# Designs tried in a protein design run: peptides against a protein of PDB entry 6GMG. Part 371

Target 1, 331 residues: chain A of PDB entry 6GMG
Amino acid sequence: DSDDRVTPPAEPLDRMPDPYRPSYGRAETVVNNYIRKWQQVYSHRDGRKQQMTEEQREWLSYGCVGVTWVNSGQYPTNRLAFASFDEDRFKNELKNGRPRSGETRAEFEGRVAKESFDEEKGFQRAREVASVMNRALENAHDESAYLDNLKKELANGNDALRNEDARSPFYSALRNTPSFKERNGGNHDPSRMKAVIYSKHFWSGQDRSSSADKRKYGDPDAFRPAPGTGLVDMSRDRNIPRSPTSPGEGFVNFDYGWFGAQTEADADKTVWTHGNHYHAPNGSLGAMHVYESKFRNWSEGYSDFDRGAYVITFIPKSWNTAPDKVKQGWP

## One batch from the design tools (peptide; made by RFdiffusion4, then SolubleMPNN)

Design b2_p29_8_s4 (from b2_p29_8, 22 letters changed)
Fold by OpenDDE base, seed 5:
Parts: C-alpha cells; structure tokens; sequence
Structure b2_p29_8_s4 (fold): chain B 331 residues (1-331), chain A 29 residues (1-29)
C-alpha cells in the first residue's frame, strides 16, 4: 500500500556513505545511504555541498522515478523523447519469421516490434541531440539566441530536427523547464543551463480502446520514433501497465533511469541510477534501494516493458547532479 | 545470476502501487 511510504530522515551533511554492495553487475544500496552519497557527490550548488531537503527526500522516496526526479529537479514530463526503430528488420521478421511454439500471432508481432528497437542507437541519438543543444546554449544569453544557435547547428549537420515546428517539444523544452526560469537557476539565461538525459521504460499497449491482445502483448505500431528525427510522441503514454496474460500476473507501469551528462564515449561504460520501489521501511515492501547500473543492465529492461525512450531535459550548470563522470558504488 | 535478476525484477514490480498513486496525485494538483 502506497500509504506505507515514508520520507527518509535527514542525513548529516558530513556523514560519509557506507560501502555499496554488488548486485547482478550493479552497485546497490539502501536509500538512506544513497542520500549520504548524494550529499557528498551530487548535492553541490555553486560548488557548495547541500543537505538534501525534505522536499527532495520526499521526491526520492517514490521509487524508480524518484532518482530522476531529485536529480533533474522536476517530475519527468517525457516531452522530448528519442528512440531508434529498425523498420526493415521489423518488416522482414514479420514476413519471414514464425511464431515460436505456443506463441500467438499477437505475441509474435509484439515481440518482433520490441526487438526491432535499438536501445544503443536510441541512446546515441539522444546524446547527439543533447550535444547540439549544449553547443547552442553555451553563449546564448536569451532564448532567441539559443533558438537561433540551435537552428544553425541543425542546419550545419543537415539534421531533420531543423524542420520541427517552433512550438514542438524540441524547441519549447528549455522555456518549459522550471529551473530555467528560477532566479537561482538559469534566471532565463540559456548559457547557465545544460542538457541532461534520462530513460523511461514503459508499455506500448496502453490504448484502452484497442484489442485485448495489444494490451497483453504490445501494440507494434505504438510509440515508434519519427523517421529522421528519432522523436517519439509520448502524448499517449498514460502510465498504464501491461495487461496480465495469466491470472495473478501483474506489471509495473514504468521504470526510470538517470544518466545526466556523462562524457564517457563508450555507451557500455555509462552508469544509470535508478530505484526499485517506494520507501516503506516499516511496511511489507521494505526500504527503498538505489541501483547504479551499467548501460547493459539498464537497457535490458524487464518483461513489464516493450518500449524504451531516452529523454532530454535541462538543469542549471550550477547543479552537480549530472557530472561528467559517474562512479559506481562507494568508495 | 539469474536468481539475482529475478529478485531485482520482483522488487521493481512492487513499485506499481506507489507509481500509480503518485500519478493520480500529480493529476489532482
């Protein structure tokens, strides 16, 4: 029961974390210990360590989304999302492939669609776009200058995003970021902001008016990236979980992983931070745990989800929640 | 290795109630 959720207590600012524990190629710790690490490593505002506020601790306590929430400074809106889909592979497998033994046609089509997404290419696309945005931000002191720079960068790269509408999430993302407008944040100065990335896993079969098969096994046509841009229309993502395929089966509605702004060129060496469930130390679920996973561990996902999106948002450069290098665990 | 993966999956699955509740809460604001 969500009523068992507890906000983790404040940790002393100078308290050092206990060592993390290895778990299936990940580094794992309890949420209280993550708060200690966060205060030592990620809490810095203008170079000064900060104690995690009660509000931030409350955000964190909500589970898998909590890590992304506390580090990005806002609840994920998922407006600027990217993915990569191999249309040729999809068509070929549908034409020449066959359902496995015991696999229904709908299950086969859903699986083939899921397998036609390339997580690494999707992530790389998001990183490419974030890099372009960061170049556009660097010397822009108002939104108009930022947008002009962005258009120039896109033109130079012959990027299809240059054809997006001015009101699209791509061009409006910065102005719609609360921290951009905050006095102690961007203060409406783009050069004070940087692009960051997080990932969301979710279910494609969310249309309540669609067939039961699509809700159970996935909608092969849903949440595909637009050709050329890689943009995914996330407007139909209503956080609806996969429908059970058998009695007693249940699925979660989403998972979130925080990447930030790591500069590691090898995708396989990047670190993704995420949580398991809401913090319920006195309840049946127990304490929330935080995981720091390599890309391989993160991108693999779970059977609960058949889509992965890589989302761009912005944070002030004065925040240290998205450092160039992230180290797994402690010490 | 597979057992550890299973344990993690089970823990993530338990986040459903909180995730749904939070979503509804946000919509009510």
Amino acid sequence: as target 1 above (331 residues)
Amino acid sequence: DEEEKKRIEEEIERSYESQLAKHKWLQSK
Scores: peptide ipSAE 0.026, ipTM 0.575, DockQ to the pose 0.037; fails the geometry check
Fold by OpenDDE base, seed 3:
Structure b2_p29_8_s4 (fold): chain B 331 residues (1-331), chain A 29 residues (1-29)
Amino acid sequence: as target 1 above (331 residues)
Amino acid sequence: DEEEKKRIEEEIERSYESQLAKHKWLQSK
């Protein structure tokens, strides 16, 4: 199936996008037209528009992960992930609730666990941490200065992240970012970098040694955020999809949404960019489409997933893939 | 809208094979 994937052709740098199609709060367009928009709006390096390279077009062509890939400059590693889980709600619903008619105990517990995650609070936590990191990056010209600044910021806020190990994803994320080390990127200068956010939806029931019920209906105990920090251990996420509950049923392994570094304070007004499927214009799937969705549309997720994580990574400030303001659609 | 949601879910589902294959390849490096 993936053999039908095609890299979209190059678009002239001066070609303007066609209007996007509005659909139930989303703006939608074909991938070729998104490339046109990307070149006009997001392609800037040091203030100059760039044609999307063949490599970038290839990354984009992979589907929902492609948008995050091309805009972050690297395939998502998902190491620095945040979420919010209401433990009291979970315990209360398990104690006082009961399975619906026809719902198994495992299905009930999986559903209750899913509903106990708060996507908005998870997103807000990631934004809070990204803001702290951005302050720490300012005027830090080496990694040591950045780390010192970060520790000070966390201490001032009495943030539990101050207790994380030096090797944790939280403290190692910058040094592990390829663009930080690139001459035309950060050039090992933290002050040339900024924190950005994307989101991943995935399935909790990925442990092959667990019960079939957990694989079908979710593992209520998996991928919970650590108390105080909100950090999610993503090491056990192997992109295993939900197991079918009926014959012929299939689920996708993940969904990715790109937020970047928008400054919109109202979460509901933030724009999330994502793709549907890999680009197969000559195949049964057809051309890839790109969606620009509001947070409500993005955070709603799909039955394929029972977890959402909000991930922090870094890009050079010279890139315009994460502007302060993202406009939905075109024009 | 449930119809629109269903359509989007189906489209995302169809991206599974390509994305999984790429991830495995990257982890092998």
Scores: peptide ipSAE 0.026, ipTM 0.574, DockQ to the pose 0.037
Fold by OpenDDE base, seed 1:
Structure b2_p29_8_s4 (fold): chain B 331 residues (1-331), chain A 29 residues (1-29)
Amino acid sequence: as target 1 above (331 residues)
Amino acid sequence: DEEEKKRIEEEIERSYESQLAKHKWLQSK
C-alpha cells in the first residue's frame, strides 16, 4: 500500500556511509545510507555540503523516481526525450524472422520492436544534444541569447533539431525548469545552468483504445524517435504499466535512472543511480534501496518495459548532484 | 504539490505487487 510510504529520517551531515553491498554487478544500499553518501558527495551548493532537507528526503522516498527527483530538483516531466530506433532492422526482422515456439504474432512484433531500439545510441544522442545545449548555455545571460546560440550550434552541426518548432520541448525545456527561475538557482541566467540526463523505462502499450495484444505485448509503433532528431513524443506516456498476460501477473509502471553530467566517454563505464520502490520500512515492500549500476545493468531493464528514453533537463551549475565523475558504491 | 504527490503515489500503487516481486528478485541477487 502506497500509504505505507515513510519519509526517511534526517542523517547527520558528518555521518559517513556504510559500505555498499555488491548486488548483481551493482552497488546497493538502503536509502538511509544513500542519504549519507548524497550528503557527502552530491549535496554541495556553491561548494558547501548540505544536509538533505525534509522535502528532498520526501521526494527520494517515492522510490524509483525519487533518485532522479532529488538530484534534478523536480519531478520528471520527460518532455525532452531521446531514443534510437533501427527501422531497417525492425522491418527486416518482421519480414524474415519468425515467432518463437509459443509466441503469438503480437508478442513477436512487440519483441522485435523492443529489440530494434538501441539503448547505447539513444544515450549517445542525448549526450550529444546535452553537449550542444551546454555550449549554448555557456555565455548566454538571457533566454533569447541561449536560443540564438542553440540554433547556431545546431546549424553548424547540421543537426535536424534546428528545424524544430519554437514551441517544441527542445526549445522550451530551459524556461520550463523551475530551478532556472529560482533566485538561488539560475536566476533566469542560462549560463548558470547545465544540461543533465536521466533515463526512463516504460511500457509502449499504453493506449487504452488499442488492442489487448498491444497492451500485453507492446505497441510496435509507439514512442519511436523522430528521424534525424531522435526526439520521442512522450505526451502519451501516462505511466500505465504493461497489462498482465496471465492471472496474478503484474508489472511496474516505470523505472528511472540518474546519470547527470558524467564525462566518462565509455558508455559502459558510466554509473546510473536508481531506486527499487517507495520507502516502506514498516510495510510489505520494506525499506527503499538505492542502486548504482553500470550502463549495461541499467539499460538491460526489465520485462516490465519495452521502451527506454534518455531525457535532458537542467540544473544549476552550483549543484553537485551531477558531477563529472561518479564513483560506484562506497567507499 | 499535494495533488502531484497523490498522483505519484497512485501511480506507484498500481504497480505495488510487481514492485514487491522486483524487490524480492533484486534481493536474491
Scores: peptide ipSAE 0.083, ipTM 0.723, DockQ to the pose 0.325; fails the geometry check
Fold by OpenDDE base, seed 2:
Structure b2_p29_8_s4 (fold): chain B 331 residues (1-331), chain A 29 residues (1-29)
Amino acid sequence: as target 1 above (331 residues)
Amino acid sequence: DEEEKKRIEEEIERSYESQLAKHKWLQSK
């Protein structure tokens, strides 16, 4: 029950975090301790540590989305999303593969579709695009200059994104970022902004007009990336969870993981920060925990989800919520 | 490790109601 949600209390600015606990290859801690780490490592604005504000603590308290929310500065809109889908693998497996014992045809198709997504390639595509955007931002002092630079970069790379409509989320993402317009943020200066990445896990079978089988086992045709661009149309993602396949079964609607702008070239060594549930220290759910996972642990996902998208947004360069290097755990 | 994985999955599953409620609330503003 969301009524049990509590905003974590303020932590003293100079309070050092306690050591994180190892958990299935992850580093895990309670939300209050994450706030301590956040204040020491990620809170810096213009090089100065900041206490996490009440508003930020409230955002954080909402669970898995909270980590991405507090670090990106806005609730995720998920408009600029990327993935990689192996169409040949999908077709081949459908043709030559067989359902497992007890597996229905719909279940088989849903599973095969899920397995045809390449999380690493999807992540790499997002990083590639973010890099292009960052180059376009670097010396652009107005949006027009940014867009011109972006088009040039895309042309030079022969990137299919150059063919996107001007109204595409790809071109409108910066202008639609609140922190870009803020005086203490970008102040309408693209060169003050940088591209960052987070990931969302969600369910493909969200169409209520589709078959029950698709809602239970996935829609093999839903949320595929466009060829060439890797863009995923997220317009139909309405945070509808997987339908139960048995009595008493329930699924969560989404999960979010924060990557930011790490420069680690090896995807397997990148760190993803995410939360479990809303903060309810006095309720049945208990205190919220924050996890720092390696890419392998993050990309594995859960049975609740059959899609993973890698989303690009923007933050001011003056924020330290997306540093070049992220260290897992504490110390 | 499998037990720990299961625990984490259960914890994430419990986030459903609050996450959905928050999303609806934000859309209403």
Scores: peptide ipSAE 0.024, ipTM 0.578, DockQ to the pose 0.053

## One batch from the design tools (peptide; made by RFdiffusion4, then SolubleMPNN)

Design b2_p30_3_s1 (from b2_p30_3, 15 letters changed)
Fold by OpenDDE base, seed 3:
Structure b2_p30_3_s1 (fold): chain B 331 residues (1-331), chain A 30 residues (1-30)
Amino acid sequence: as target 1 above (331 residues)
Amino acid sequence: SIEDDITALTRYARSEEEREKIEAKVKEKY
């Protein structure tokens, strides 16, 4: 029950974390212990450790979205999202493949569509764009300078994003970031900001006007990236979960994973931080746990979801919530 | 949309007051 959500108590600033436990290739800990780690490693503002505030602990308590929320400084809006879809694979499999035994046509098409998304390529596209943005942010002291730099970088790379409208999520993302406008954040200075990445898993079959089969097995045409840019229109994502395929079956509406700004070139070695559910230590769900997963474990996702998007947002460089290197677990 | 985000978060509110606070926070940061 949602009424069971509790804000984790404050942890002393000097309290060291207990060791994480391994869990199927992931590092796992209870939320309070993550707060301890966060205070030691990620809490720094201008090089000084900070106690996680009550507001931040409240954000964190919301579960899978909470980790991304506390580290990005805002609730995820998911406006600047990227993915990779192999259209040739999709068409070929539909043409030459067949449903498995007991699989309906709709289930087959939904599965084939899901399998035609490449999570690694989607992630790489987001990293590429974030890198371009970071170069554009360098030495740009107003938004106009940033936008000019961005256009130049895109032109130099012959990137299709150069053709996006000035009001698109791509060009408007920085100005729409609250921390960019904050005095203690960017203070309207792009050079004080950096691009960061998180991921969202969600269900494609969210259109209530579509067939029941699409809601159960996925909509093969929904949430595909635009050719050339890799941009995903997230406007139709309303956090609607997959429809049950059998009595008693239930699905979760989304999952979020925090990457930040790691510099590890090997995608398989990158660390993704995420939560299981909202914190309910006295409820049926129990205490919230935080996972630090490798990309393979994160990108695998759950049967609840058939889409993965990689989203770019911005944080002040003075924050340490997105360091170059993330260590899995503790110590 | 902002409405979707509000809906997603307010489902976990334990009171009307908390719902309003969540809504205000979403609007502020959106």
Scores: peptide ipSAE 0.025, ipTM 0.634, DockQ to the pose 0.116
Fold by OpenDDE base, seed 1:
Structure b2_p30_3_s1 (fold): chain B 331 residues (1-331), chain A 30 residues (1-30)
Amino acid sequence: as target 1 above (331 residues)
Amino acid sequence: SIEDDITALTRYARSEEEREKIEAKVKEKY
């Protein structure tokens, strides 16, 4: 019901959040209460907390993408995405595995492909690359210096990304970040920016020219990372949901989880912030809820999705939307 | 693509005016 979305009202700057509720290993709260937490913890610009603007509240109200949108400062473009796929596992399972009872060949192949993605390794790859980028940013005062530093870092690490084309999303990501160009953001100074990470869950079977089976059960060959780099071509992601497998069944287009720039080395201890749906307090869906999940809870995803990508973007260092440490819930 | 993103977001628009605003905002961020 597209007409039910409402922008959450403003919350007083000094209003403290109510306690979050535990929900299946997650911390959960209503969107208005998340705004309160956000203002206390994440809103800081140059060390000063800010009230979430109407524009930011509007972005947030879009639910699954809203949390990432408000914290990254832009609608996710998903251009610089990473994943990890175990080709050997995939081949071996296809060869030696069997469909489950009642499972079609297409279902089997789709499931095996989904299971051949390693979410943890994909996340670690993104973190590795983000770290390289952050080193390249640190003392670079123009884009040319950043790119030179980046190439040097990659060469030093013998990273396959060094062979990417200059037009690759990898090299163009910074220049394509609006906040990099903003006067109160990066002001075209790479050293004022930092790399951050979010994750997108989506469906592989989006090709309308493909078989119905691929649309229902997944396309095993779609959205695989490139060998060596881990880069995923996201150009074919059109936010098309999984096709129903039974009458009345419906699936969501995507889910987004915000990680930011946490320094926690243990992936399992990292916190991912995400929303359930768009804010519709007067509609059938109800008020938007925000979840703070551990990596395990986030990476499990839903049956709606068979792909998880870890995306790198940039925010100004002056923003506190991506702190080194994120505490789950409140207090 | 930007068009796909616009389509995805505008599905939640309550009016044509809101759709246009969403579209404009998305375009500004690309």
Scores: peptide ipSAE 0.024, ipTM 0.627, DockQ to the pose 0.125; fails the geometry check
Fold by OpenDDE base, seed 4:
Structure b2_p30_3_s1 (fold): chain B 331 residues (1-331), chain A 30 residues (1-30)
Amino acid sequence: as target 1 above (331 residues)
Amino acid sequence: SIEDDITALTRYARSEEEREKIEAKVKEKY
């Protein structure tokens, strides 16, 4: 029961974490041990270790969104989201493919649509855009300078994002970031900020006015990226889970994975940090666990979800929640 | 939307006071 959520207790600043456990190619640990690692590795502000605050521990305790929340400093808004969809593959498979034995037409179409998304290309697109944004931030001391730099970078790369409206999430994302405005954060100085990436897994069939089949097996037309930009309209994502296909079946509404700003060029070597469920040590769900997964393990997702988006947000450069290199597990 | 996010998080609240606190936190971050 959701009423069993508990905020993890504080951990001493100098307490070292216990070793992580291997779990199907991932590194796994209990939430309190992750707090210990976080304090040693990710807590630094202006080069100084910080104890995870009660507020941060509370955010973390919400499970599958908590890791992204505590490391980004805000609840995910998912406004600046990217994906890659192979339209030709989708059309060809629908035309030439056949439903599996016992598979309905709706189930077949939903599966084909899911398989037509390329998680690696979606991730690479987000990294490309984040790189452009970081170049635009580097020497910009006000928002106007940042926006001018961004437009120039996009023009030089002939990027379709240059045609986005000034009010789009793409151009407004920085100004709408709370940490950008904070005195101890960006202090309204873009050069003090950096772009970071997280990923969200969710269900496409969220339209309550659509057919039951779409809610059960996915909506093949929902949450596709715009051609050229790769932007996904996330406005229809209402955190509605997949509908049960059998009695007693239940699905989770979303999953979040934190990447940050790793510089590893090989996508397969990147590390994604995520949680399983809200922290309920005295409840039926038990204690929250945190996973550090390689991209392959993260991008595989669960049957609960048929969409993956890669989202860009911003954090102060003084934070160490998004280091250039992330080590999987402990030690 | 912000309302959807509030709804998603407040489902984990143990009290009305906690719901209000969660709502306030979400609003502060938008």
Scores: peptide ipSAE 0.021, ipTM 0.591, DockQ to the pose 0.119; fails the geometry check
Fold by OpenDDE base, seed 5:
Structure b2_p30_3_s1 (fold): chain B 331 residues (1-331), chain A 30 residues (1-30)
Amino acid sequence: as target 1 above (331 residues)
Amino acid sequence: SIEDDITALTRYARSEEEREKIEAKVKEKY
């Protein structure tokens, strides 16, 4: 019951976390213990550790989105999203493949579409773009300078993003970031900001005007990345879950995983932090748990979802919520 | 949209007061 959500209590600033425990290849802990770790490792502002505020603890209490929320400093807007889709694979499988026994045509097409997304390539594209953005930010002291730098970087790399409209989420993302405008954040200085990445899993079949089959089994044409840029139009993502295929079946509307700005070159060794559900210690769901998963574990997702997007946003460089190195678990 | 996000989060509100608080926070940080 959603009404059972509780804000986790404050943890003393100097309290060390208890060891994490392994769970299906992940490091797992209860939310309060994550707060302890967060305060020791990620809380630093201008090099000084901070106690997680009541507001931040409240954000965190919302579960999977809460982890991304507290670390990014804002509720995810998901506007600057990337993915990779193998159109040739998709077409080939549709042409030469066949539905499994008992699988409907719609189910087959939805599955084939899901399998045609390459999560690793999508992630790598986001990292590539984030790197370009970071170079553009480095010595830019106003938005105009940032945009000019960005265009130059894109031109040098012959990147299709150079052709995006000025109002595109790609170019408007920084100016639309609250922490960029904050006095203690970017203070309107791009060089004080850095690009960070999180991921969202969601359902493709969200169009209310589409067939019931698409809502149950996926919409093969929905939320595909644009060729060349890898940009996904997220405007139609309304956090609508997959429709049930049988009585009593229910699906979750989304999952979020926080990556930040890790420098680990091997995607498989990157750590993704996410929560299971909202914190309900006195409810049926129980206490919220936080997972630190490797990319493999994160990218596998759940049957609730058939899309994965890798989203770029920005945080102040003074924050330590996106360090170069993330260690899985504790200690 | 922000409206959809508000809808998604406010479903977890324990009271009308909390719902309003969530809405305000989402709007502030969007």
Scores: peptide ipSAE 0.023, ipTM 0.625, DockQ to the pose 0.124

